Peptides against a protein of PDB entry 1EBD. Designs and how they scored, part 62

Target 1, 138 residues: chain A of PDB entry 1EBD
Amino acid sequence: KASYEGKVAAEAIAGHPSAVDYVAIPAVVFSDPECASVGYFEQQAKDEGIDVIAAKFPFAANGRALALNDTDGFLKLVVRKEDGVIIGAQIIGPNASDMIAELGLAIEAGMTAEDIALTIHAHPTLGEIAMEAAEVAL

## One batch from the design tools (peptide; made by RFdiffusion4, then SolubleMPNN)

Design b2_p18_3_s2 (from b2_p18_3, 8 letters changed)
Fold by OpenDDE base, seed 5:
Structure b2_p18_3_s2 (fold): chain B 138 residues (1-138), chain A 18 residues (1-18)
Amino acid sequence: as target 1 above (138 residues)
Amino acid sequence: DDRVVALIEQGRANRRAP
């Protein structure tokens, strides 16, 4: 947030057309386990009258997390039911701070759960959990 | 800065309206 607001402010001061086109600002907490979020939480979407599916997949079912003996937590996608568009994501677990970037990109690009489910993730990786959670949303 | 927040919110509104 603060670093990004500083960049936007610098661009606006420089007389660039301030196309501050960012929908998805990530929030990260470097705890153990790590916590990351981008876009809507499920309840926030509901409070705004958006009909959503919350697709959740646990790290305990991820092959890389098992191999690392770090299986605490989950990934959650918040998907708009009308069109399958990803509007939020939350990660609690290993490398959540880095893994949130993929989902931030997906939200900013207007991607669907199907787009993520059809994206080939390398095996075995923690990142595969995004694909698995997207499949739960279908 | 409230002006930076307003620009971010406006950019968000522009992308959410097809």
Scores: peptide ipSAE 0.019, ipTM 0.410, DockQ to the pose 0.100
Fold by OpenDDE base, seed 2:
Structure b2_p18_3_s2 (fold): chain B 138 residues (1-138), chain A 18 residues (1-18)
Amino acid sequence: as target 1 above (138 residues)
Amino acid sequence: DDRVVALIEQGRANRRAP
């Protein structure tokens, strides 16, 4: 957050054209399990009148999480129903702090749930849970 | 800075509507 705000402020002072959104700033809590979020929460989108699909996939169904014996939590995608665009993501579980970066990129690039679902993720990895949650959104 | 706020608000608007 603070580093990003500093860059935006520097660009605005310099008169550079930029587009920025605080919604795309990741938030991480290094608890056990870890918590990470980027973009909209489902309720925030609803409160703004956005019709959304909240696609959730549990770490208990992830092959890598099972192999690690660390299966607590889930990944949630918040997908705009009109066009399938990913507008938010939340992760509670192993490696959530690093895994949120892929979803932050997807949101910034304007990717759809289909784009993530059609992306080959390595098996078995924790990261493939993003693909599985995207398939739930289709 | 009001310009930074306006850029952030524009980014939010772009996510709320295609």
Scores: peptide ipSAE 0.021, ipTM 0.455, DockQ to the pose 0.109
Fold by OpenDDE base, seed 1:
Structure b2_p18_3_s2 (fold): chain B 138 residues (1-138), chain A 18 residues (1-18)
Amino acid sequence: as target 1 above (138 residues)
Amino acid sequence: DDRVVALIEQGRANRRAP
């Protein structure tokens, strides 16, 4: 947030029409396990009248998390039901602080759960959990 | 800057509208 606000402020001061349309500012807590969020929480979407699917996949079912012996937590996708567009994501678990960037990109690009489900993730990786959560949303 | 935050939030609202 603050680093990005600094960039937008610098662009605005430089006289660029900063239509800096960012949909997704990540929020991270470097706890153990790490917590990351981008876009809508499920309840925020509901409070705005958006009909959503909350697709959740646990790290306990991820092959890389099992191999690391770090299986606490989950990934949650918040998917708009009308068109399958990803509008939010939350991660509690290993490498959540870095993994949130993929989901930030997906939200900024207007990607669907199908787009993520059809994206080949390397096996075995923590990142596969995004694909698995997207498949739950289909 | 509250204006920068408001622009970011407005851009978000515009793209998330169906």
Scores: peptide ipSAE 0.019, ipTM 0.448, DockQ to the pose 0.100
Fold by OpenDDE base, seed 3:
Structure b2_p18_3_s2 (fold): chain B 138 residues (1-138), chain A 18 residues (1-18)
Amino acid sequence: as target 1 above (138 residues)
Amino acid sequence: DDRVVALIEQGRANRRAP
C-alpha cells in the first residue's frame, strides 16, 4: 500500500498517467499456516451486488503439499459469474505469501478462471492449486 | 493523502469506463 501510493504520487508529479487500484494490493499474515489475500473477498463482492463463484481447492488434495506433509488450508478464487473474471483470491496454507503474487497479476491483467486453468503449472508444485481452484470455477 | 485517494478513484473510474 504505502510504497505503491508513493510511486503513484511520484508518477503524478512527473506528469505521467497514474492508475491506482487498491483491489490488487496483497495483504499477508506470516502465521502458521500463512494467510494471503488480494482483491475481493466473497462477502465484499456480494455486498456490492456482484454475483460471484467462490471456487475453493484444499491443500490436502495438492501433490506437493502431501509430499511436504503440510496440507492444512486452501486456495479460494472469487470469480465474477457474468464473464469469468477473477476479482479476488485468498490462500491459507504453505507458501501463501509468495503464491498470492500469481493471483495478484491475474486480477491486474483482467484474467479469467479459464486463463489460469489453461496455464501449465509445474508438477508437483504448491502453485498447481491455483489451476485446480480455477478448474472448480468453470 | 486526499490527492492520492482522488488519483486512486480516478484510476478505478478509468478502468471501469469502456
Scores: peptide ipSAE 0.016, ipTM 0.346, DockQ to the pose 0.089

Design b2_p18_3_s3 (from b2_p18_3, 7 letters changed)
Fold by OpenDDE base, seed 4:
Structure b2_p18_3_s3 (fold): chain B 138 residues (1-138), chain A 18 residues (1-18)
Amino acid sequence: as target 1 above (138 residues)
Amino acid sequence: DDKVVALIEEGRANRRAA
């Protein structure tokens, strides 16, 4: 967020129109394991009266994570039940800081869990876990 | 509930307008 706001400010100073207008602002903690989040947490959605599916898939079941011997954690999708729209995602595990970008894109684009589930992810990859979690949400 | 989708669409529209 801060980096983006800085970019917008620089563009404004340069006379270029720009706006800070993102719904999906990622939050990342570079811990071990890494933690990343974008959009709603499950409880936040519930507190706002949004009926959600929390689809969770563990890295322990991901082929690439197994190959890397780094299987701690999970990916969670927060999916609105009414229409399957992804409204949040949390990742605790390997490369969470980079992997959150796909889900940020999905949220900003208004994608559904089905959209992610139908997107072919290379095998074996860590990113494949997003597809697996999306399938859980279906 | 639909507010989230509305905000996403509004944000997208605003980015296209900028």
Scores: peptide ipSAE 0.018, ipTM 0.421, DockQ to the pose 0.092
Fold by OpenDDE base, seed 2:
Structure b2_p18_3_s3 (fold): chain B 138 residues (1-138), chain A 18 residues (1-18)
Amino acid sequence: as target 1 above (138 residues)
Amino acid sequence: DDKVVALIEEGRANRRAA
């Protein structure tokens, strides 16, 4: 967040047009398990009058997490019901700090849950949990 | 979130217990 805001500020100082979109700015806490979020939380979306699907998938059901014996937590997608567009994501679990990048990209690009669900993820990987959560949202 | 806090505390306990 700070580095992104710094980049925007530098561009403004240099006379280049820039904009800040806080929806796509990730937040990470390097705890055990790691915590990461980007975009809307479910309640934030509801408070703004957005009808959403909150699709949750646990690491306990992920093949890579099982193989690593690190199965605590979950991934949650916040999906706008009207068009299936992903507007938020939260991850609590192994490698959440890196996994949030895929979802940040998806939100920034205006992707749907279907786009992620139909994207082939390598097996077994922690990243498959994003695909699984996207399937839940369909 | 209470669930997040619980998971974090569990992780801390696991590290202390080796």
Scores: peptide ipSAE 0.016, ipTM 0.374, DockQ to the pose 0.020
Fold by OpenDDE base, seed 3:
Structure b2_p18_3_s3 (fold): chain B 138 residues (1-138), chain A 18 residues (1-18)
Amino acid sequence: as target 1 above (138 residues)
Amino acid sequence: DDKVVALIEEGRANRRAA
């Protein structure tokens, strides 16, 4: 967050219009399991009057997580019902700290759950869980 | 958030048992 704000400020001083958008700023806790979040939580979206789908998929159903014997937790996508746009994501589980970056990119780019669902993820991988959660949202 | 706390504690317990 601080690094991003500094970059925006520098760009503004250099004469390049820039705006701070905190929606795509990730938050990570390096616990066991790791916790990561970007964008809206489900309840935050609801409190703002956004009708959302909370699409959840467990690591217990992920092939790579099973192979690693590390199946605690889940990935959740917060998807706006009106247009299927991803507005938030939360991950509790293995490698959540790195996996959140894909979803941060998706939110920043204005992607839909369908975009993620149609993206081929290597099998078996932990990252494949993003595709699975996106399919739940469809 | 209680579920998150439970998962974290379970993960810690699993690590100790491994």
Scores: peptide ipSAE 0.009, ipTM 0.370, DockQ to the pose 0.020
Fold by OpenDDE base, seed 1:
Structure b2_p18_3_s3 (fold): chain B 138 residues (1-138), chain A 18 residues (1-18)
Amino acid sequence: as target 1 above (138 residues)
Amino acid sequence: DDKVVALIEEGRANRRAA
């Protein structure tokens, strides 16, 4: 957040129109398992009156996580029911700190759960869990 | 912090359930 705000400020000083979009700024905790979040938590969306689907998929059902013997956690997508747009994501599990970037991109671009579900992810990979969670939201 | 803790606990429960 601070780094991004600094960039926006520098661009504004240089005469470039820029805005801070806090929705697409990730938060990461490098714990074991790692924790990562971007956009809305489910409860935050509800508190703002947004009708959402919370689509969750466990790492215990992910082929790569099984192969790595690291299956704690899940990926959760927060999807606006009205139009299927992804407005938040949370990951607890292996490589969450890096995997959140895909979902940050999806939120920034205004993508839907269908967009992620229809994106081919390599098998078996940890990132495949995003596709699986997106399918749950459909 | 509370959200992170809740997610960790939910994730562990989810692993045990599936």
Scores: peptide ipSAE 0.019, ipTM 0.405, DockQ to the pose 0.027

Design b2_p18_3_s4 (from b2_p18_3, 6 letters changed)
Fold by OpenDDE base, seed 5:
Structure b2_p18_3_s4 (fold): chain B 138 residues (1-138), chain A 18 residues (1-18)
Amino acid sequence: as target 1 above (138 residues)
Amino acid sequence: DDRVVALIEEGRANRRPA
């Protein structure tokens, strides 16, 4: 956020039209396991009256995580039932701090769980867990 | 953040069996 806002400010100072326009700001906690989130938490969405499905997939079922012997945690997608749009995501597990970027992009772009499910992810990778979780949401 | 704490704890519980 701060970095992005700094860029916006720099562009404005340079005489370029610019505005801070974002939907989701990622948050990372470098805990053990790592925790990253972007957009809505499940209960947060519910509290705001959004009907959501929480699609969860464990790293214990991810081939790369198994190979790395680092299988704690899961990826959770918060998907709006009305249109299947991803409105939030949480990752607890290996490389969560980096992996959240894909989902941040998805949320900002207004992508659906189907969009992610239909996106080819390299195998075996930690990142393919996003595809797996998206499939759960379908 | 209580949500984060809960998620981390859930994540620790959700690990490879044995």
Scores: peptide ipSAE 0.295, ipTM 0.801, DockQ to the pose 0.025
Fold by OpenDDE base, seed 4:
Structure b2_p18_3_s4 (fold): chain B 138 residues (1-138), chain A 18 residues (1-18)
Amino acid sequence: as target 1 above (138 residues)
Amino acid sequence: DDRVVALIEEGRANRRPA
Protein backbone atom coordinates (compact mmCIF):
# COMPACT_ATOMS: atom_id res chain seq x y z
CA LYS B 1 0.00 0.00 0.00
CA ALA B 2 2.69 2.46 0.97
CA SER B 3 4.74 1.58 -2.10
CA TYR B 4 1.70 1.88 -4.31
CA GLU B 5 0.77 5.22 -2.81
CA GLY B 6 4.31 6.42 -3.41
CA LYS B 7 4.13 5.32 -7.02
CA VAL B 8 0.83 7.09 -7.53
CA ALA B 9 2.21 10.24 -5.98
CA ALA B 10 5.32 10.11 -8.13
CA GLU B 11 3.26 9.65 -11.26
CA ALA B 12 1.02 12.55 -10.32
CA ILE B 13 4.02 14.79 -9.76
CA ALA B 14 5.40 13.71 -13.12
CA GLY B 15 2.14 14.75 -14.78
CA HIS B 16 0.97 11.26 -15.59
CA PRO B 17 -2.49 10.01 -14.81
CA SER B 18 -2.58 7.29 -12.18
CA ALA B 19 -6.12 6.02 -11.94
CA VAL B 20 -5.87 2.32 -11.25
CA ASP B 21 -8.61 1.45 -8.81
CA TYR B 22 -7.95 -1.70 -6.84
CA VAL B 23 -10.65 -3.54 -4.97
CA ALA B 24 -8.31 -5.49 -2.74
CA ILE B 25 -5.23 -4.07 -1.05
CA PRO B 26 -3.21 -6.65 0.83
CA ALA B 27 -1.96 -6.13 4.35
CA VAL B 28 1.02 -8.04 5.69
CA VAL B 29 2.46 -8.33 9.16
CA PHE B 30 5.80 -10.10 9.31
CA SER B 31 5.05 -11.72 12.62
CA ASP B 32 5.65 -15.28 13.73
CA PRO B 33 3.74 -16.80 12.09
CA GLU B 34 3.38 -14.30 9.24
CA CYS B 35 -0.05 -12.79 8.81
CA ALA B 36 -1.44 -11.62 5.49
CA SER B 37 -4.92 -10.48 4.60
CA VAL B 38 -6.81 -9.13 1.64
CA GLY B 39 -10.43 -8.13 1.25
CA TYR B 40 -13.07 -8.89 3.85
CA PHE B 41 -12.56 -10.47 7.19
CA GLU B 42 -15.29 -12.93 8.10
CA GLN B 43 -16.78 -10.83 10.87
CA GLN B 44 -16.49 -7.69 8.77
CA ALA B 45 -18.57 -9.30 6.05
CA LYS B 46 -21.14 -10.50 8.56
CA ASP B 47 -21.36 -7.05 10.12
CA GLU B 48 -22.19 -5.68 6.69
CA GLY B 49 -24.93 -8.25 6.24
CA ILE B 50 -23.09 -10.42 3.73
CA ASP B 51 -23.83 -14.11 4.08
CA VAL B 52 -20.46 -15.82 3.83
CA ILE B 53 -18.76 -19.15 4.03
CA ALA B 54 -15.51 -19.06 5.97
CA ALA B 55 -13.44 -21.90 4.55
CA LYS B 56 -10.40 -22.73 6.64
CA PHE B 57 -7.60 -25.16 5.87
CA PRO B 58 -4.65 -25.73 8.22
CA PHE B 59 -1.00 -25.78 7.25
CA ALA B 60 -0.75 -28.82 9.51
CA ALA B 61 -2.51 -30.70 6.71
CA ASN B 62 -0.33 -29.28 3.91
CA GLY B 63 2.35 -31.60 2.57
CA ARG B 64 4.93 -28.91 1.90
CA ALA B 65 4.41 -27.31 5.30
CA LEU B 66 4.94 -30.70 6.90
CA ALA B 67 8.10 -31.24 4.88
CA LEU B 68 9.37 -27.83 5.99
CA ASN B 69 8.42 -28.52 9.61
CA ASP B 70 6.55 -25.21 9.56
CA THR B 71 2.90 -26.00 10.13
CA ASP B 72 1.59 -23.18 12.28
CA GLY B 73 -1.50 -21.49 10.99
CA PHE B 74 -4.04 -21.75 8.23
CA LEU B 75 -5.56 -20.17 5.19
CA LYS B 76 -9.08 -18.79 5.43
CA LEU B 77 -11.23 -17.88 2.45
CA VAL B 78 -14.22 -15.62 2.91
CA VAL B 79 -16.69 -16.62 0.21
CA ARG B 80 -20.00 -14.95 -0.53
CA LYS B 81 -22.67 -17.65 -0.36
CA GLU B 82 -24.90 -16.09 -2.99
CA ASP B 83 -22.52 -16.62 -5.88
CA GLY B 84 -19.41 -18.30 -4.50
CA VAL B 85 -17.24 -15.24 -5.15
CA ILE B 86 -14.16 -14.85 -2.99
CA ILE B 87 -14.39 -11.54 -1.16
CA GLY B 88 -11.60 -11.97 1.37
CA ALA B 89 -8.71 -14.12 2.46
CA GLN B 90 -6.40 -14.42 5.42
CA ILE B 91 -3.22 -16.45 5.61
CA ILE B 92 -1.42 -17.12 8.85
CA GLY B 93 1.64 -19.26 8.32
CA PRO B 94 4.69 -19.90 6.17
CA ASN B 95 5.15 -17.64 3.16
CA ALA B 96 1.85 -15.85 3.85
CA SER B 97 3.32 -12.55 2.67
CA ASP B 98 3.90 -13.96 -0.82
CA MET B 99 0.97 -16.35 -1.06
CA ILE B 100 -1.57 -13.60 -0.45
CA ALA B 101 -0.95 -12.32 -3.98
CA GLU B 102 -2.81 -15.25 -5.53
CA LEU B 103 -5.88 -14.47 -3.47
CA GLY B 104 -5.55 -10.77 -4.19
CA LEU B 105 -5.61 -11.60 -7.88
CA ALA B 106 -8.61 -13.85 -7.41
CA ILE B 107 -10.55 -11.15 -5.57
CA GLU B 108 -9.64 -8.47 -8.11
CA ALA B 109 -10.78 -10.74 -10.93
CA GLY B 110 -14.03 -11.64 -9.20
CA MET B 111 -13.17 -15.32 -9.09
CA THR B 112 -15.12 -17.96 -7.24
CA ALA B 113 -13.96 -20.63 -4.87
CA GLU B 114 -14.63 -23.08 -7.69
CA ASP B 115 -12.18 -21.22 -9.93
CA ILE B 116 -9.42 -21.70 -7.37
CA ALA B 117 -10.43 -25.28 -6.64
CA LEU B 118 -10.21 -26.11 -10.34
CA THR B 119 -6.82 -24.43 -10.72
CA ILE B 120 -4.07 -27.02 -10.57
CA HIS B 121 -1.56 -26.27 -7.84
CA ALA B 122 1.67 -28.23 -7.83
CA HIS B 123 2.03 -30.94 -5.21
CA PRO B 124 3.49 -30.59 -2.71
CA THR B 125 3.56 -26.80 -2.36
CA LEU B 126 2.48 -24.26 0.22
CA GLY B 127 0.30 -22.66 -2.45
CA GLU B 128 -1.71 -25.85 -2.67
CA ILE B 129 -3.41 -24.76 0.54
CA ALA B 130 -5.41 -22.18 -1.43
CA MET B 131 -6.87 -24.95 -3.54
CA GLU B 132 -7.63 -27.01 -0.45
CA ALA B 133 -9.40 -24.12 1.25
CA ALA B 134 -11.36 -23.45 -1.92
CA GLU B 135 -12.49 -27.06 -1.97
CA VAL B 136 -13.73 -26.66 1.60
CA ALA B 137 -15.87 -23.75 0.44
CA LEU B 138 -17.66 -25.86 -2.20
CA ASP A 1 -4.93 -4.37 15.41
CA ASP A 2 -6.92 -6.77 17.52
CA ARG A 3 -7.99 -8.82 14.50
CA VAL A 4 -4.39 -9.44 13.51
CA VAL A 5 -3.45 -10.42 17.04
CA ALA A 6 -6.39 -12.79 17.19
CA LEU A 7 -5.48 -14.38 13.86
CA ILE A 8 -1.87 -14.87 14.91
CA GLU A 9 -2.96 -16.47 18.16
CA GLU A 10 -5.39 -18.69 16.28
CA GLY A 11 -2.60 -19.64 13.91
CA ARG A 12 -0.31 -20.59 16.76
CA ALA A 13 -3.04 -22.68 18.31
CA ASN A 14 -3.56 -24.46 14.99
CA ARG A 15 -0.07 -25.93 14.82
CA ARG A 16 0.55 -29.61 14.22
CA PRO A 17 0.15 -31.61 17.40
CA ALA A 18 3.47 -32.68 18.93
Scores: peptide ipSAE 0.295, ipTM 0.801, DockQ to the pose 0.026
Fold by OpenDDE base, seed 2:
Structure b2_p18_3_s4 (fold): chain B 138 residues (1-138), chain A 18 residues (1-18)
Amino acid sequence: as target 1 above (138 residues)
Amino acid sequence: DDRVVALIEEGRANRRPA
């Protein structure tokens, strides 16, 4: 966040149009397991009156996680029911700090759970968990 | 951040017994 805000500020000073979109600003904790979040949490969305689907998929069901013997945690997508748009994501598990980038991109671009579900992910990868969670949300 | 704490706690609750 600080790096992004600094970049936006620098661009503004340089006379370039720039905007801050806090919805797509990730938060990462480099713990074991790693934690990452972007956009809305489920309860946050509910508190704002947004009807959401919270689609959760465990790393224990992911082939790459099994191969790595690192299966703790899950990925959660927060999907707006009205239009299927992804408005938030949380990850606790292996590679969460990097995996959150795909979901940040999806939120920034206004993508739906269907868009992620229909995106081919390499096999076997941790990234497939995003696709699996998106399928749960359909 | 309370939300991050909640996420960590949810993760701990879902850890496999080992």
Scores: peptide ipSAE 0.132, ipTM 0.706, DockQ to the pose 0.026
Fold by OpenDDE base, seed 1:
Structure b2_p18_3_s4 (fold): chain B 138 residues (1-138), chain A 18 residues (1-18)
Amino acid sequence: as target 1 above (138 residues)
Amino acid sequence: DDRVVALIEEGRANRRPA
């Protein structure tokens, strides 16, 4: 976020029209475990009157997380019920800071939980948890 | 962000013993 804002500011100073107008700006905390978020939180969506599915999948059920002995936490997808579009995601667990990028892409592209569920993820990887959570939302 | 803090707290509540 700060890096992008800096780029936009630099472009503006250089006389190029530029704006920070992304739907999904990721937030990352490099704690132990790491946490990351992009788009809507479940309660935020509900407060705005959006009917959502909160699809949660634990790292304890992820093969790569088990192999790494790092199974704390979960991935949560916030999916709009009317059309299945992913509008938010939260991750707390191993590699959350990098894994949030896939979900940021999905949200910016207007992808559905089905799109993620049908995307083949390498096995075994932490990234499979996104596919698993998407399947929960279906 | 308070929402991120809440997420961290939720994660901590679900941690396995070290």
Scores: peptide ipSAE 0.163, ipTM 0.724, DockQ to the pose 0.026

Design b2_p18_4_s1 (from b2_p18_4, 9 letters changed)
Fold by OpenDDE base, seed 2:
Structure b2_p18_4_s1 (fold): chain B 138 residues (1-138), chain A 18 residues (1-18)
Amino acid sequence: as target 1 above (138 residues)
Amino acid sequence: MELDMERAARFAALLAEA
């Protein structure tokens, strides 16, 4: 966040128009398990009157997590019901700090849960959990 | 990276879902 804001400020000083979209800025806590978030939390979206689907998928059902014996936590997608667009994501679990980047990209690009669900993810990987959660949202 | 109190509270609530 600070780095992104600093970049925007530097661009402004250099005379280049820029804007900060805080919805697309990730937040990470490097705890064990790791925590990561980007975009709307479920209740945050509801408080703003957005009708959402909250799709959860647990690491306990992920093949790579099982192989690593690190199965605590879950991924949650917050999907706008009207058009299926992903507006938020939260991850508690292994590699959350890196995995959030895919979802940040998806949100920034205006992708839908279907876009993620139909994207082939390597097997077995922790990243498959994003695809699985997206399928739940359909 | 700094978390504001609102974001921290949301993470705490999320942890309770686990």
Scores: peptide ipSAE 0.328, ipTM 0.800, DockQ to the pose 0.032
Fold by OpenDDE base, seed 3:
Structure b2_p18_4_s1 (fold): chain B 138 residues (1-138), chain A 18 residues (1-18)
Amino acid sequence: as target 1 above (138 residues)
Amino acid sequence: MELDMERAARFAALLAEA
């Protein structure tokens, strides 16, 4: 649900006044494995007093990653416990630089882990790891 | 994209989890 609360939350996460619409800015390191992040890191959220669930799922358990023989790393979702809203995401692993966009969109839209978990991802794909991590957060 | 020392440290911490 992209409610007013979701929009307000997204603006607050961006760290800017609610009078202006802001976009969560991703960060990417094109290393091997790739690293990508958007929104809050787990410890960052905790330092700000936000009670979070850090849901982690490894590429070693992803069918496409196994098929590609590229299984290093994981996806981590940072989910606010109070309402299940995704406030951050990090990916270390194959295609992290592209896969982070889905999660950036989810954060910007104020989506919950349940929203992602209920979104059908093609199988087998690297991208379905987002769904798996979201299920961990439930 | 900008990567300051704080964000770099956060990525380093994640890599340590891998």
Scores: peptide ipSAE 0.344, ipTM 0.800, DockQ to the pose 0.029
Fold by OpenDDE base, seed 5:
Structure b2_p18_4_s1 (fold): chain B 138 residues (1-138), chain A 18 residues (1-18)
Amino acid sequence: as target 1 above (138 residues)
Amino acid sequence: MELDMERAARFAALLAEA
């Protein structure tokens, strides 16, 4: 966040219009397992009156996670029912701190669960779990 | 990566869900 704000400030000082957008700021906890989040949590969305689908997929069902013997946790997508747009994502599990970036991008771009579900992910990778969770949301 | 008190509580709830 601070780094991003500094970049925005630098661009503004350079005479380029820029604004700080806090819509998709990730949060990471480097615990074991790692935790990461971007956008809305499920209950947070509900509390704000947003009708959402919470789609979960466990690392225990991910081929790469199995191969790594690191299968604790899951990925959760928070999808707005009205239009299928992903408004939040949480990951508890291997490489969560890095994997959250894809979902941050998706949220920032206003992508839908279908967009992610239809995006080919390399096999076998941990990243496939995003695609799997997106399929659950369909 | 920023974490505030509210988000920490949400993570705790999420962990309990795992």
Scores: peptide ipSAE 0.349, ipTM 0.811, DockQ to the pose 0.032
Fold by OpenDDE base, seed 4:
Structure b2_p18_4_s1 (fold): chain B 138 residues (1-138), chain A 18 residues (1-18)
Amino acid sequence: as target 1 above (138 residues)
Amino acid sequence: MELDMERAARFAALLAEA
């Protein structure tokens, strides 16, 4: 979708994620499409001198999103290149507000993109997009 | 609801990527 328009009802807690001590506090905007974030944004990580891989996977390529006819947006993983640890994630798209929790857990646990890629996600599900994005990061 | 302006700007940037 070329343009996104919708009411911005947002809850955000200002978190200060650290490369050492993660604070995986999610921020969610209940717009259409929904927006959710946890941990570092890509540019935020770069500004702090963290070398990252930004792995993006579109909902347009997700089987469940296609079945729901709701394919706007993407999931982006921000992965530290040094060790493959996920330090941030953003989702714009269907059910972003709920799906961000998996990634928050992953960040809190210090998981890598490989950990997510190796986690079997049911097919077809929206959550499968996290696995797909993780595979992109490998 | 209140949103941190820096976070909001980052979301706006993401939307531009979509």
Scores: peptide ipSAE 0.331, ipTM 0.785, DockQ to the pose 0.044

Design b2_p18_4_s2 (from b2_p18_4, 9 letters changed)
Fold by OpenDDE base, seed 5:
Structure b2_p18_4_s2 (fold): chain B 138 residues (1-138), chain A 18 residues (1-18)
Amino acid sequence: as target 1 above (138 residues)
Amino acid sequence: MELDMERAAEFAALLAEA
C-alpha cells in the first residue's frame, strides 16, 4: 500500500501519561491513512511496567471499510490487564481523526474493554471496529 | 503543532504495520 506522512492539525501533548493519572489528549496526523492516538501506546505502557493487552482489529474485516474500499490499517486498544480499563488507543485507517473521539471519551471515563464491547454500534459503520477490538481484548 | 520524535516514531511503526 501507498501511504504518506501528514501533519498534525490539532492540539496534542506529547509525553507519557502515568498509569494512575493518564490524560486522554488525542493526537491526530492527517496522513493517508490517517493516524490517531489517545492515551498510552503499547510500548509506553510496557516501559512503565504496566501489564497490558494490545488488542487489534483490522479495517479489512470491517463491513463499512470494505464498502468504502478503504481497508488499510487497524484499531489497537491498549488495555490494562489488572482491571480491563482502556488506557490507550490507536487508529490507523479511515476516519481515524474522528473515531478517536469515542475512545478518548472511553479513556477519560475510565471505561473497560467490556464497556465498549457491550456498546451497540450501528452496522455497518467504521465505528464498529472499536467494538470488535474491544471484544478481542476480552 | 508538530509531533515529537517519540510519537512520530510510534505512528511510523503503526503505519508500517498497517
Scores: peptide ipSAE 0.295, ipTM 0.767, DockQ to the pose 0.043
Fold by OpenDDE base, seed 4:
Order: structure tokens, then sequence, then C-alpha cells
Structure b2_p18_4_s2 (fold): chain B 138 residues (1-138), chain A 18 residues (1-18)
């Protein structure tokens, strides 16, 4: 499968996530694979002195992705170590543009990785990768 | 289209990890 790598044309609203009262504005690139992000990137958080866990789970280990034969990429959660709150998320892979909404909601609501880990996701779905990544963060 | 170059760079880096 041909991938659009390197030159990424992002359609994003510039935001300034902060450790306090961050706004979860998503950014999406409709490339192949799709890219989506909300909140902090890992390095961005580190640069601001936030101690984070980067929990990564690959689509290659996701049942639905396997069934669709579309297993490139991963979901990454950026979790603040202090309290387990999700402060960022990135998805590179199938349906990233839609899947990012769950994580945007979680960030806006101040949810923890545990909250997502304990949220039952249907099996098999692409979305359950969020639950799997959250479990990695625990 | 407005480009956020910082985010674009981050996406490029993540794509390289994939």
Amino acid sequence: as target 1 above (138 residues)
Amino acid sequence: MELDMERAAEFAALLAEA
C-alpha cells in the first residue's frame, strides 16, 4: 500500500494546550495512513516540563485492523504521570480522523487512562485500540 | 489552507515511526 510520508499537509487549528485547562482542538491530515492528533505531543509535553507516559499500541495488534488488512501505524496516548490524566493523543492509521474524537472528548473531560481502559469497547473494532493503549499506560 | 508547521513536523516524525 502506497503511503504518503514525509511531506504532510496538515489541516489544523493552532492551539496552545497547557497543563491547566487545555483545549482539545484536533488536527487531522487525510493522508494514507491518516494522521490525527489532539492535545500534547509527547515531546511538546516534555519540552514544557510535564512528566508523561507515552503509551503506544500498534494497529498490527488490533483485531479489526487485521481483518481489514490495514494494520499500518499506531495510537499513542500522552498521559501525565502525576495523575494519569490524558493530555494528548496521536493516531497514525485507519480511520484516525474519526477515532480522534473519542480521545478529544476524554481530554476535554479530564479523563485518565484508567477511565478509557475501563470503558468497554466493542470487539472487534478499530476503536478498541484506545482501550488497549490506555491499558499500556497503567 | 492554514498550515501548522510544528504539527506537520510532528506528524512527519510519527509517520516515520509507523
Scores: peptide ipSAE 0.277, ipTM 0.757, DockQ to the pose 0.045
Fold by OpenDDE base, seed 3:
Structure b2_p18_4_s2 (fold): chain B 138 residues (1-138), chain A 18 residues (1-18)
Amino acid sequence: as target 1 above (138 residues)
Amino acid sequence: MELDMERAAEFAALLAEA
């Protein structure tokens, strides 16, 4: 299993109209495996008193990742329990830097885990892991 | 925008889970 052993330095990619709120700004680390995040981390949400579901799905269970022989890592959704709204997402694994955009859009639009779970993704693709993680959160 | 040390620690923790 590949693992990046060192200091992680991440940068936020997208801007936000509000200079006050950085939650919606995606962050990417082009390591091996790649890392990407948008919105709340699980512990960050808990520290603010938000009751969350942290739903993980591994790339080892993703058909495209298996076909590519690149199965390290996972996708994690941070879902607010009271209404099912996605408030954060993290991806460690193949193509994380690109796949984070879908989840950033979902968070900005105020979508729920159910919305993602009901969205048809092409099969087999890396991107359908978002749908799988959303199903875990239901 | 660069991440602060708090966010860097979160990524390090996630990498440790992988």
Scores: peptide ipSAE 0.304, ipTM 0.773, DockQ to the pose 0.046
Fold by OpenDDE base, seed 2:
Structure b2_p18_4_s2 (fold): chain B 138 residues (1-138), chain A 18 residues (1-18)
Amino acid sequence: as target 1 above (138 residues)
Amino acid sequence: MELDMERAAEFAALLAEA
């Protein structure tokens, strides 16, 4: 957040057009389990009148998480029902702090749950959970 | 990283689901 805002400020000072979109700024807590979020939380979307589906997939069903014996938590996608666009994501679990970047990219690019579901993820990886959650949202 | 109270509350709720 601070780095992103700093870049925007630097660009403004230099006379370049720039804008801050706080929806695209990730938040991370390096706890055990790790926590990460980008975009809308489910309730935030509902409070703004956005009709959403919250698709959740547990690490307990992820092959790599099982192999690592680290299966606490889940990934949640917040998907706008009207067009299937991902508008938020939260991860509680292993490597959440790094995995949130894929979803931040997806949200910034305006990708749909289908886009993620149809993206081949390496097996076995923690990252597969994004694909699995996207499939739930379909 | 600075986390506002709203996001902290949301994370707490999600952690309770885990």
Scores: peptide ipSAE 0.259, ipTM 0.765, DockQ to the pose 0.032

